# Peptides against a protein of PDB entry 3JWR: the designs that were tried, part 47

Target 1, 323 residues: chain A of PDB entry 3JWR
Amino acid sequence: TRELQSLAAAVVPSAQTLKITDFSFSDFELSDLETALCTIRMFTDLNLVQNFQMKHEVLCRWILSVKKNYRKNVAYHNWRHAFNTAQCMFAALKAGKIQNKLTDLEILALLIAALSHDLDHRGVNNSYIQRSEHPLAQLYCHSIMEHHHFDQCLMILNSPGNQILSGLSIEEYKTTLKIIKQAILATDLALYIKRRGEFFELIRKNQFNLEDPHQKELFLAMLMTACDLSAITKPWPIQQRIAELVATEFFDQGDRERKELNIEPTDLMNREKKNKIPSMQVGFIDAICLQLYEALTHVSEDCFPLLDGCRKNRQKWQALAEQ
Target 2, 298 residues: chain A of PDB entry 3JWR as posed
Amino acid sequence: TRELQSLAAAVVPSAQTLKITDFSFSDFELSDLETALCTIRMFTDLNLVQNFQMKHEVLCRWILSVKKNYRKNVAYHNWRHAFNTAQCMFAALKAGKIQNKLTDLEILALLIAALSHDLDHRGVNNSYIQRSEHPLAQLYCHSIMEHHHFDQCLMILNSPGNQILSGLSIEEYKTTLKIIKQAILATDLALYIKRRGEFFELIRKNQFNLEDPHQKELFLAMLMTACDLSAITKPWPIQQRIAELVATEFWEQGDQVGFIDFVCTQLYEALTHVSEDCFPLLDGCRKNRQKWQALAEQ

## One batch from the design tools (peptide; aimed at target 1 S127)

Design b2_p14_8_s2 (made by RFdiffusion4, then SolubleMPNN; from b2_p14_8, 9 letters changed)
Fold by OpenDDE base, seed 4:
Structure b2_p14_8_s2 (fold): chain B 323 residues (1-323), chain A 14 residues (1-14)
Amino acid sequence: as target 1 above (323 residues)
Amino acid sequence: MAALDALELVADAQ
């Protein structure tokens, strides 16, 4: 395609030029082409292109295929969300120095997972999918969308000309797919809530050890969640704009819940209760985010900007909740 | 944001 030709022929700017190592990164000013260039840079600077012998054209095609399989009519869970999740992963790996704690296969899997974790997202949560009796709810009982996202990821990875994993051995390929699946499934917040207590307790007791395979898996899940939620850590103007996108998508779901399911939406998804957004954001930060970024910062102190950003945004949301 | 689904999960867990 013309898009592929343009991407494949383009000079890829440095990570410094693209600012993709910054935890404060914003994609708002970037074109779709620039987001693809950033993604190439992430793979390159993580040594994934070299270590796994990726062909440039294949990587370009894969990125464009991933981007294409996000819906344009979804306010938040779109390519830009996936791209920002991957950028946060890249920043956590580089600036947060987590790269040195992980294998190349784990890094490869996490980056693919971050880009792929919301593929073909419908702008509705698992609860809506279940209650609407969507065909996907017949395929999967739990983490419905996350299973679908993984299936979409696998489909793309196996598509002709998109096989960025073709340089892997059979065992490396199996390992990578396992980690990708676990990482995508870990973006189900229900799973996060279920598992986080174990992680926090290991940190609290100073018993956390990445050499333990179970603890490694747990950490990768927590890291995925930390990147997926990373909008809450962004500079306030960015955070506000992303919160508006989220609210738009949630209100769209709430409107559909009223219309299609004849139910009253939760306050979170109720357009009429938009004035509760600031207090809900404080509650979200306290219940979900703070402990995660605190724990991540204990694993790597260089991840502190995520925690600091989260704390700053809590103060901003609290100030709005008091108005 | 998975964030707000977490609020729903937190709200449903309360």
Scores: peptide ipSAE 0.031, ipTM 0.754, DockQ to the pose 0.476
OpenDDE base, seeds 1, 2, 3, 5: peptide ipSAE 0.032, 0.029, 0.031, 0.031; ipTM 0.758, 0.741, 0.749, 0.750; seed 1 fails the geometry check

Design b2_p14_8_s3 (made by RFdiffusion4, then SolubleMPNN; from b2_p14_8, 10 letters changed)
Fold by OpenDDE base, seed 1:
Structure b2_p14_8_s3 (fold): chain B 323 residues (1-323), chain A 14 residues (1-14)
Amino acid sequence: as target 1 above (323 residues)
Amino acid sequence: MAALEGLEIFARLQ
């Protein structure tokens, strides 16, 4: 395609030029081509291209295939969300110095998972899928969409000309797919809530050890969630704009819940409750985000900008909730 | 899905 030819022929700017190492990064000004160039740079600077002998054209095709399999009519859970999740992963690995704590296969899996974790997202949550009796709800009893996202990820990875993992041994391939699956499934916040207590307890007791395979898996899950939620850590103007996109998608779901399911939406998804957004954001930060970024900062102090950003945005939302 | 589900979970926890 013309898009592939343009991407494959383009000079890839440095991570410094692209600012993709910054926790304060914004994609708002970037074209689709520039987001793809950023993605190539992430793979390159994490040594994944070299270590796993990725062909440039294959990587370009894979990136474009991943991007193509996000829906354009979804306000938040689109390519830009996946791209920002991957950028936060890259920043956490580089600026946050998490790279030094992980294997190349774990890094490879996390980056693929971050880019793929919401593939073919429909702008509705698992609860809606379940209540609407969608065919996907017949295949999976829990984490319905996350299983679908992984299936889409696997489909792309196995598609002709998209096989970025072809340079791996059989054992490396199996390991990578296992980690990708676990990482994508970890983006189900129900699983986060279920597992986070173990992680926080290990941190609190100073018993956290990345050399333990179970604790490593737990950390990768927490890191995925931290990157997936990272919009809440961004500078206020960026975070506020992203919150508007999230609210738009939630209200669209709520409107569909009324119309298609004949149910009253929750306050979060109720367009008539827009005035509750600031207080809901404070509650979200307190219940979900703060402890995660505190724990992550304990694992690597260089991740502090995520925690600091989250705290600053809590203050901003609290001030709005008091008006 | 984490942000959406987190707020849903948050909504369910409220």
Scores: peptide ipSAE 0.054, ipTM 0.803, DockQ to the pose 0.664
OpenDDE base, seeds 2, 3, 4, 5: peptide ipSAE 0.048, 0.050, 0.043, 0.042; ipTM 0.773, 0.803, 0.762, 0.778; seeds 2, 5 fail the geometry check

Design b2_p14_8_s4 (made by RFdiffusion4, then SolubleMPNN; from b2_p14_8, 8 letters changed)
Fold by OpenDDE base, seed 3:
Structure b2_p14_8_s4 (fold): chain B 323 residues (1-323), chain A 14 residues (1-14)
Amino acid sequence: as target 1 above (323 residues)
Amino acid sequence: MAALDALEMVADAQ
């Protein structure tokens, strides 16, 4: 395609030029081509291209295929969300110094998972999928969408000319797919809520050890969630704009719930309760985000900008909730 | 999906 030719021929700027190592990064000013260039830079600077012998054209095609399999009519859960999740992962690995704590296969899996974790997202949550009796709800009992996202990820990875993992041994390939699956499934917040207590207790007791395979898996899950939620850590003007995209998608779901399911939406998904957004954001930060970024900062102090951003945004949302 | 579903879970827990 013309898009592939343009991407494959383009000079890829440095990570410094692209600012993709910054926790404060914004994609709002970037073209789709620039987001793809950033993605190539992430793979290159994590040594994944070299270590796994990725062909440049195959990587370019894969990135464009992933981007193409996000829906354009979804306000938040689109390519830009996946790209920002992957950028936060890259920043956590580089600036947050987590790279040195992980294997190359774990890093490869996390980056693929971050880019792929919401593939073919429909702009509705698992609860809606279940209540609407969607065909996907017949295939999976739990984490319905996350299973679908993984299936889409696997489909792309196996598609002709998209096989970025062709340089791996059979065992490396199996290991990578296992980690990708676990990482995508970890983006189900129901699973996060279920598992986070173990992680926080290990941190609190100073018993956290990445040499333990179970604790490693737990950490990768927490890191995925931390990157997926990273919009809450962004500088206030960016956070506010992303919160508007989130609210738009939720209100679209609420409108569908009224129309298609004949139910009253929750306050979060109720367009008429837009004035509750600030208080709901405070509740979200307190219930979900703060402890995660505190724990992550304990694993690597260089991740502090995520925690600091979350705290600052809590203050901003609280001030709006009091108005 | 995480941030969105979390807000719902928080709203449902309130």
Scores: peptide ipSAE 0.030, ipTM 0.740, DockQ to the pose 0.688
OpenDDE base, seeds 1, 2, 4, 5: peptide ipSAE 0.030, 0.029, 0.030, 0.030; ipTM 0.745, 0.734, 0.737, 0.740; seeds 1, 2, 4 fail the geometry check

## One batch from the design tools (peptide; aimed at target 1 F284)

Design b2_p15_3 (made by RFdiffusion4)
Pose (drawn by RFdiffusion4):
Order: sequence, then structure tokens, then C-alpha cells
Structure b2_p15_3 (pose): chain A 298 residues (1-255, 281-323), chain P 15 residues (1-15)
Amino acid sequence: as target 2 above (298 residues)
Amino acid sequence: GTAMLDGYELMYEAH
């Protein structure tokens, strides 16, 4: 509660000061309070704060709530992951220049989604919870964890003093939630795979076009995956360390080059054809693929 | 998402 006092009264530094405009950004050295501050700057500089009548008091409580609903004991899938994704999402809209390509309702939804796309993640994959017959698997059909991440995001938004959406017309609120649901579900790697082929062709055939309502919402799913694992596009020292965490969390459940080829370069290439200013992601990606390949050969 | 974990599981099985 004091954490709210201190936060709701601190000055939010500029985006330039926070270097959150950068695809090469890192959080290793930021405090907890600082990361919440960057998030406020994100909402502010995306005009989400003014265009949706958000009170500083409410947004702060909500951001703090999401922070406390990520598990600390979880290796990689903790708050810093949700944060590093939202920052990548933020950097994509700004420096990658996509904000000029989509509505205010969509931007708000993407940011809220990127922040909560893994809420309460217990450090285990959909495959495991299904094979271990976790009650969550009994409750949800497909995309089990991602359904849960959303159930949580919504639970928080309906919490008192957390209705950062309270300023929306009922119609606006209704469709924003629809897009948030779609965004969070799209972070299921299975859906990314079962859908990307369709998108990779519209790109390949120089046919892809945003104006098409459907082609757009497909891209929105592809954008979510693009930020969800943007960590692979980081400078080597960072990618080296964050790969260490994904490493431990996986080995805890068990108790790189093939993946980048299979999952990543294919995607970031497509994102750059859609937006050239997004190339740093593709550059950083193959750059790390280069260093992992060299290590694989010892 | 579970992307990183599911992905590692697929790569681990492949190896």
C-alpha cells in the first residue's frame, strides 16, 4: 500500500530518459519501482492515458496489481518477462512505426494484453499441465494456460480501483476486451504455428494488407508472438543471460539454433516486410543465432 | 505464453 503511495507521487521520466524506445533495451539494472514507472510512461506516450480518461491513481494500483500477480519463485515467466514484452510491444509501435497503422482501441488492447499475457504462470508449459491432469486442464479445453492468463487479467480489471477501462463507452469496453482475449490467446505457440503459414504467404505474395479486417487481426496475433519472445532478439550478453533463466525453468519442469530457425527468423523477417523500421529485431535475432551456432560447435 | 517452454520441449524431443 505504501508502494502505491510512493509510486503515485513520483515523476515519470521521459521515454528518452528511460531508453524504452530501444529494441536493444534491458531491464537487468532497473528496480521494481522503475519498471512500473516505464509502464506509466508507455501508457502516457501512447496517448492511452488522455484518450481514455485514466486517473493516475487507478492506473498505478492496477499496474502494481499485475506486478504482484506474477510469481516471484518462477524463473523466466515472472513480471520482468511481461514487462520486457510490453516494452518490445511499445518499441514496435513507436520506433518500428506501427501506431500510425492502427486504432486507439487496438493500441490500448495490445499493451494491456502484453502486460498480462502470462499472469500467474506457474513455470510450466501447456503440455505438462495437460499430461499431469491439472484441474486447469479439466476447466479449459485448448490454450489452457493462456485462457487462465486472461481469466486473471480480467479479474484484475474488474477489481475496485483498478478499472483503468472505466472511462470507456460500453461498446468500446466490449470490443477492447474481445481484442485482449484474442491477443493473449495468440501467445500460445501452438496457435502461432497453426496460423503463421497463412500469414507468411500473404507476405510472400506481396498481397498482405492491413486494411482487411481479418488480415489485420491475424497480424495482431503474429505481433503478440513477436514481442512474447523478443528476448531472442537481444544483444548477446542479454540473450546469454535470459536464456539462462528459460534454461533453469525448463530443467525445473524436466525434474536454441533449431528453435530460432523453426520459430523465430521466419517470423521477424515477415514483420519487417510489414514494417522496415522493425528490422532491428530481425538483425538481433540472426545475430544471436550466429553465436549459438558457433557454441553448438563448441 | 508458454512459447519458450513448449518450444524447448519440441527441440528437446527432436534431439

Design b2_p15_3_s1 (made by RFdiffusion4, then SolubleMPNN; from b2_p15_3, 8 letters changed)
Fold by OpenDDE base, seed 1:
Structure b2_p15_3_s1 (fold): chain B 323 residues (1-323), chain A 15 residues (1-15)
Amino acid sequence: as target 1 above (323 residues)
Amino acid sequence: GTGYLDGLEMVAAAQ
């Protein structure tokens, strides 16, 4: 395609030029082509292209395929969300110095997972999928959408000309797919809530050890969540804009719940209760976000900007909630 | 789960 030709022929700017190592990164001013270029840079600077012998054209095609399989009519869970999740992963690996704590296969899997974790998202949550009796709800009992996202990820990886993992041995391939699946499934916040206590307790007791395979898996799950939620850490103007996108998607679901399911939406999904957004954001930060970024900062102090950003945004949302 | 969004739902349900 013309798009592939343009991407494959383009000079890829440095990570410094693209500012993709910054935790404060914003994609708002970037074209789709520039987001693809950023993605290439992430793979290159993480040594994934070299270590796994990726062909440039194949990587370009894969990136474009992933981007294409996000829906444009979804306000938040689109390519830009996936891209921002991957960028946060990249920043955490580089600026946060987590790269040195992980294997090349783990890094490969995390980056693929970050980009793929919401593939074909429909702008509705698992509860909606269940209540609407969608065919996907018949296939999976739990983490319905996350299983679907992984299935889409696997489909793309196996598509002709998109096989970025073709340079891996059979064992490396199996390992990578396992980690990708676990990472995508970990983005189900229900699983995060279930597992985070173990992670926080290990940190609290100073017993956390990445050399333990189980603890490694747990850490990768927490890291995925930290990147997936990273909008809450962004500079306030960026945070506000993303919160508006989130609210738009939630309100769209709420409207569909009224129309299609004949139910009253929750406050979060009720456009008539927009005034509750600030207080809900404070609650979200306190219940979900703060402790995660605190724990992540304990694993790597260089991840502090995520925690600091989260704390600053809590203050901003609290100030709005008091008005 | 929809990450950020599902987390907000959980918080809203707890309030």
Scores: peptide ipSAE 0.035, ipTM 0.763, DockQ to the pose 0.670
OpenDDE base, seeds 2, 3, 4, 5: peptide ipSAE 0.036, 0.034, 0.038, 0.035; ipTM 0.766, 0.761, 0.771, 0.762; seeds 2, 3, 4, 5 fail the geometry check

Design b2_p15_3_s2 (made by RFdiffusion4, then SolubleMPNN; from b2_p15_3, 8 letters changed)
Fold by OpenDDE base, seed 1:
Structure b2_p15_3_s2 (fold): chain B 323 residues (1-323), chain A 15 residues (1-15)
Amino acid sequence: as target 1 above (323 residues)
Amino acid sequence: GTAFLDGLQAVADAQ
């Protein structure tokens, strides 16, 4: 395609030029082409292209395929969300120095997972999918959308000309797919809530050890969540804009819940309760976000900007909630 | 207390 030709022929700017190592990164002013260039840079600077012998054209095609399989009519859970999740992963690996704690296969899997974790998202949550009796709800009992996202990820990886994992051995391939699946499934916040206590307790007791395979898996799950939620850490103007996108998508679901399911939406998804957004954001930060970024900062102190950003945004949301 | 947890669950389910 013309898009592929343009991407494959383009000079890829440095990570410094693209600012993709910054935790404060914003994609708002970037074109789709520039987001693809940023993605190439992430793979290159993480040594994934070299270590796994990725062909440039194949990587370009894969990136464009992933981007294409996000819906444009979804306000938040679109390519830009996936891209920002991957950028946060890249920043955590580089600036946060987590790269040195992980294997090349783990890094490869995390980056693929971050880009793929919401593939074909429909702008509705698992509860809506279940209540609407969607065909996907017949295939999976739990983490319905996350299983679907992984299936889409696998489909793309196996598509002709998109096989970025073709340079891996059979064992490396199996390992990578396992980690990708686990990482995508970990983005179900229900699983995060279930597992986070073990992670926090290990940190609290100073018993956390990445050499333990189980603890490694747990850490990768927590890191995925930290990147997925990273909008909450962004500079306030960015945070506000993203919160508006999230609210738009949630209100769209709430409107559909009223119309299609004949139910009253929760406050979070109720357009009429927009005034509760600040207080809900404070609650979300306190209950979900703060402790995660605290724990992540204990694993790597260089991740502190995520925690600091989260704390600053909590203050901003609290100030709005008091008005 | 329960409303907060319900809200969190809704956020967890929504994300």
Scores: peptide ipSAE 0.029, ipTM 0.718, DockQ to the pose 0.115
OpenDDE base, seeds 2, 3, 4, 5: peptide ipSAE 0.026, 0.026, 0.028, 0.030; ipTM 0.706, 0.706, 0.706, 0.716; seed 5 fails the geometry check

Design b2_p15_3_s3 (made by RFdiffusion4, then SolubleMPNN; from b2_p15_3, 8 letters changed)
Fold by OpenDDE base, seed 3:
Structure b2_p15_3_s3 (fold): chain B 323 residues (1-323), chain A 15 residues (1-15)
Amino acid sequence: as target 1 above (323 residues)
Amino acid sequence: GTMFLDGLEMVARAQ
């Protein structure tokens, strides 16, 4: 395609030029081509292209295939969300110095998972899928959408000309797919809430050890969550804009719940309760976000900008909730 | 994204 030819022939700017190591990064002014160039740079600077012998054209095709399999009519859960999740992962690995704590296969899996974790998202949550009796709800009992996202990820990875993992041994390939699956499934917040207590307790007791395979798996799950939620850490103007996209998607679901399911939506998804957004954001930060970024900062102090951003946005949302 | 949205939903349900 013309898009593939343009991407494959383009000079890829440095990570410094693209500012993709910055926790304050914004994609708002980037073209789709520039987001793809940023993605190539992430793979290159994490040594994934060299270590796993990725062909440049295959990587370019894979990136464009992933981008194509996000829906354009979804307000928030689109390619830009996946791209921002991957950028936060890259920043956490590089600027946050987490790269040195992980294997190359774990890094490969996390980056693929971050880009793929919401593939073919429909702008509705698992609760809506269950209540609407969607065919996907018959295939999976829990984490319905996350299983679907992984299935889409696997389909793309196995598609002709998209096989970025062809340089891996059979054992490396199996390990990578296992980690990708676990990382995508970890983006179900229900699973995060279930598992986070163990992580926080290990940190609190100073017993956290990444050499333990179980604790490593737990950390990768928490890191995926931290990157997926990273919009809450962004500079205030960026946070406000992203919160509007999130609210738009939630209100669209609430409108569908009323129309299609004859259900009164929750306050979060109720367009009539837009004035509650600031207080709901404070509640979300306190209940979900703060402890996660605190714990992540204890694993690596260089991740502090995520915690600092989250705290600053809490203050801003609280000030709006008091008006 | 899903997590941010789902997290808000979980907080809304806990409230």
Scores: peptide ipSAE 0.033, ipTM 0.759, DockQ to the pose 0.675
OpenDDE base, seeds 1, 2, 4, 5: peptide ipSAE 0.032, 0.031, 0.032, 0.031; ipTM 0.767, 0.752, 0.757, 0.753; seeds 1, 4, 5 fail the geometry check

Design b2_p15_3_s4 (made by RFdiffusion4, then SolubleMPNN; from b2_p15_3, 8 letters changed)
Fold by OpenDDE base, seed 4:
Structure b2_p15_3_s4 (fold): chain B 323 residues (1-323), chain A 15 residues (1-15)
Amino acid sequence: as target 1 above (323 residues)
Amino acid sequence: GTGYLEGLELVAELQ
């Protein structure tokens, strides 16, 4: 395609030029092509292209395929969300120095997972999928969409000309896919809520050890969540704009819940309760985000900007809630 | 994934 030709022929700017190592990064000003270029740079600078012998054209095709399989009519859970998740992962790995704590396969898996974790998202949560009796709800009992996202990821990885993992050994391939699956599934906040206590307790007791395979898996899950939620850490103007996108998507679901399911939506998804957004954001930060970024910062102090951003945004939301 | 603000809904559903 012309798009592939353009991407494959383009000079890929440095990570410094693209500012993709910054936790404060915003994609708002970037074209789709530029987001793809950023993605190439992430793979390159993490040594994934070299270490796993990725062909440039194959990587380009894969990126474009991933992007294509996000829906454009979804306000938040689209390519830009996936891209921002991956960028946060990249920043956490590089600027946050988590790269040094992980294997190349884990890094490869995390980056693929971050980009792929919401593939074909439909702008509704698992609860809606279940209540609407969607066909996907018949295939999976829990984490319905996350299983679907992984299936989409696997489909793309196995598509002709998109096989960025072809340079891996059989064992490396199996390991990578396992980690990708676990990472994508970990983005279900229900699973995060179930597992986070173990992680926090390990940190609190100073017993956290990445050499333990179980703890490694747990950490990768927490890291994925931290990147997936990273919008809450962004500079306030960016945070506000993203929050509007999230609210739009949630209100769209709420509208559908009223119309299609004949139910009153929760406050979070109720367009009529827009005035509660600031207080709900404070609640979300307190209940979900702060402890996670605190724990992540304990693992790597260089991830502090995420925690700091979260704290600053809490203050901003609290101020709005008091008006 | 169930991201960003969905955490509050999930917490509410689990209570």
Scores: peptide ipSAE 0.038, ipTM 0.770, DockQ to the pose 0.508
OpenDDE base, seeds 1, 2, 3, 5: peptide ipSAE 0.038, 0.040, 0.033, 0.031; ipTM 0.773, 0.776, 0.746, 0.743; seeds 1, 2 fail the geometry check

Design b2_p15_4 (made by RFdiffusion4)
Pose (drawn by RFdiffusion4):
Order: C-alpha cells, then structure tokens, then sequence
Structure b2_p15_4 (pose): chain A 298 residues (1-255, 281-323), chain P 15 residues (1-15)
C-alpha cells in the first residue's frame, strides 16, 4: 500500500531517459519501482492515458496488481518477462513505427495484453499440466495456460480501483476485451505454429495487407509471439543470461540453434517485410543464432 | 509458456 503511495507520486521520466525506445534495452539494472514507472511512461506516450481518461491513481494500482500477480519463485516467467515483452511491444509501435498502422483500441489492447500474457504462470508448460492432469486442464480445453492468464487479467481489471478501462464506452470496452483475449491466446506457441504458415505466404506473395480486417488480426497474433520471445533478439550478454533462466525453469520442470531456426528467424523476417524499422529484431536474432551455433561446436 | 513448449520440442529433437 505504501508502494502505491511512493509510486503514485514519483515523476515519470521521459522515454528517452528510460531508453525504452530501444530494441536493445535491458532491465537487469532497474529496480522494481523503475519498471512500473516505465510502464506508466508507455501508457502515457502511446496516448492511452489521455484518450481513455485514465486516472493516475487507478493505473498505478492496476500496474502494481499485475506485478504482484507474477510469481517470484518462478525462474523466467516472472514479472520481468511481462515487462520485457511490453517494452518490446512498445518499442515495436514507436521505433518500429506501427502505431501509425492501427487504432487506439488496438494499441491499448496490445499493451494490456503484453503485460498480462503470462499471469500466475507456475513455471511449467501446457504440455506438462495436461499430462499431469492438473485441474486447470479439466477446466480449460485448448491453450490451457493462456486461457488462465486471461481469466486473471480480467479478474484484475474488474477489481476495484483497477478499472483502468472504466472510461470506455460499453461498446469500446466490449471489443477491447475481445482483442485482449485474442492477444493473450496468441502467445500459445501451438497457435503460432498452426497459424503462421498462412501469414508467411501473404508475405511471401507480396499480398499481405493490413487494411484487410482478418489479415490484420492474424498479424496481431504474430506480433504478440514476436514480443513474447523478443528476448532471443537481445545483445549476446543479455541473451546469454536470460537463456540461463529459461534454462533453469525448464530443468526444474524436467525434475537453442534448432529452436531459433524452427521458431524465430522465420518470424522476425516476416515482421520486417511488414515494417522495415523492425529489422533490429531480425538482426539481433541471427546474431545470437551465430553465437549459439559456434558454442554448439564447442 | 512458449519458451518452455519450445524447449520441450527442441529437447525431443535432440533426443
């Protein structure tokens, strides 16, 4: 509660000061309070704060709530993951220049979604909770964890003093939630795989076009995956360390080159054809693929 | 989640 007092009264530094405009950004050295501040700057500089009548008091309580609903004991899938994804999402809309390509309702949804796409993640994959017959698997059909992440995001938005959406017309609120649901579910790697082929062709055939309502929402799913694992596009020292966490969390459940080829370079290449200013992601990606390949050969 | 699913698939490939 004091954490709210101190936060709701601190000055939010500029985006330039926070270096959150950068695809090469890192959080290792930021405090907890600082990361919440960057998030406020994100909402502010995306005009989400003014265009949706958000009170500083409410947005702060909500951001703090999401922070406290990520598990600390979880290796990689903690708050800093949700944060590093939203920052990548933010950097994509700004420096990658996509904000000029989509509505205010969509930008707000993507940010809220990127922040909460893994809420309450218990450090285990959909495959495991299904095979271990976790009650969550009994409750949800497909995309089990991602359904849960959303159930949580919504639970928080309906919490008192957290309705950062309270300023929306009912119609606006209704469709924003629809997009948020779609965004969070799209972070299921299975859906990314079962859908990317369709998107990779519209790109390959120089046919892809945003104006098409359907082609757009597909891209929105591809954008979510792009930020969800943007960590692979980081400078080597960072990718080295964040790969250490994904490493531990995986080995805890058990108790890189093939993946990048199979899952990543394919995607970031497509994103750059859609937006050239997004190339730093592709560059950083194959750059790390280069270092992991060299290590794989010892 | 995606990273863990990915690691499981990559690990199965190596195995």
Amino acid sequence: as target 2 above (298 residues)
Amino acid sequence: TAMLDGMELAYETES

Design b2_p15_4_s1 (made by RFdiffusion4, then SolubleMPNN; from b2_p15_4, 8 letters changed)
Fold by OpenDDE base, seed 1:
Structure b2_p15_4_s1 (fold): chain B 323 residues (1-323), chain A 15 residues (1-15)
Amino acid sequence: as target 1 above (323 residues)
Amino acid sequence: MAALEAMELAAAAEQ
């Protein structure tokens, strides 16, 4: 395609030029082409292209395929969300120095997972999918959308000309797919809530050890969640704009819940309760975000900007909630 | 934002 030709022929700017190592990164001013260039840079600077012998054209095609399989009519859970999740992963690996704690296969899997974790997202949550009796709800009992996202990821990886994993051995391939699946499934916040206590307790007791395979898996799950939620850590103007996108998508779901399911939406998804957004954001930060970024900062102190950003945004949301 | 789903889940976990 013309898009592929343009991407494959383009000079890829440095990570410094693209600012993709910054935890404060914003994609708002970037074109779709520039987001693809940023993605190439992430793979290159993580040594994934070299270590796994990725062909440039194949990587370009894969990136464009991933981007294409996000819906444009979804306000938040689109390519830009996936891209920002991957950028936060890249920043955590580089600036947060987590790269040195992980294997090349784990890094490969995490980056693929971050880009793929919401593939074909429909702008509705698992609860809506279940209540609407959607065909996907017949396939999976739990983490319905996350299983679907993984299936889409696998489909793309196996598509002709998109096989970025073709340089891996059979064992490396199996390992990578396992980690990708686990990482995508970990973005189900229900699983995060279930597992986070073990992670926090290991940190609290100073018993956390990445050499333990189970603890490694747990850490990768927590890191995925930290990147997926990273909008809450962004500079306030970015945070507000992203919160508006999220609210739009949730209100769209609430409108559909009224119309299609004949139910009253929760406050979160109720367009008429927009005034509760600030207090809800404070509650979210306290219940979900703060402890995660605190724990991540204990694993790597260089991740502190995520925690600091989260704390600053809590203050901003609290100030709005008091108005 | 998995944030808002997280809020629903957090609210459900506090009950």
Scores: peptide ipSAE 0.033, ipTM 0.736, DockQ to the pose 0.416
OpenDDE base, seeds 2, 3, 4, 5: peptide ipSAE 0.033, 0.032, 0.030, 0.032; ipTM 0.745, 0.738, 0.728, 0.735; seed 2 fails the geometry check

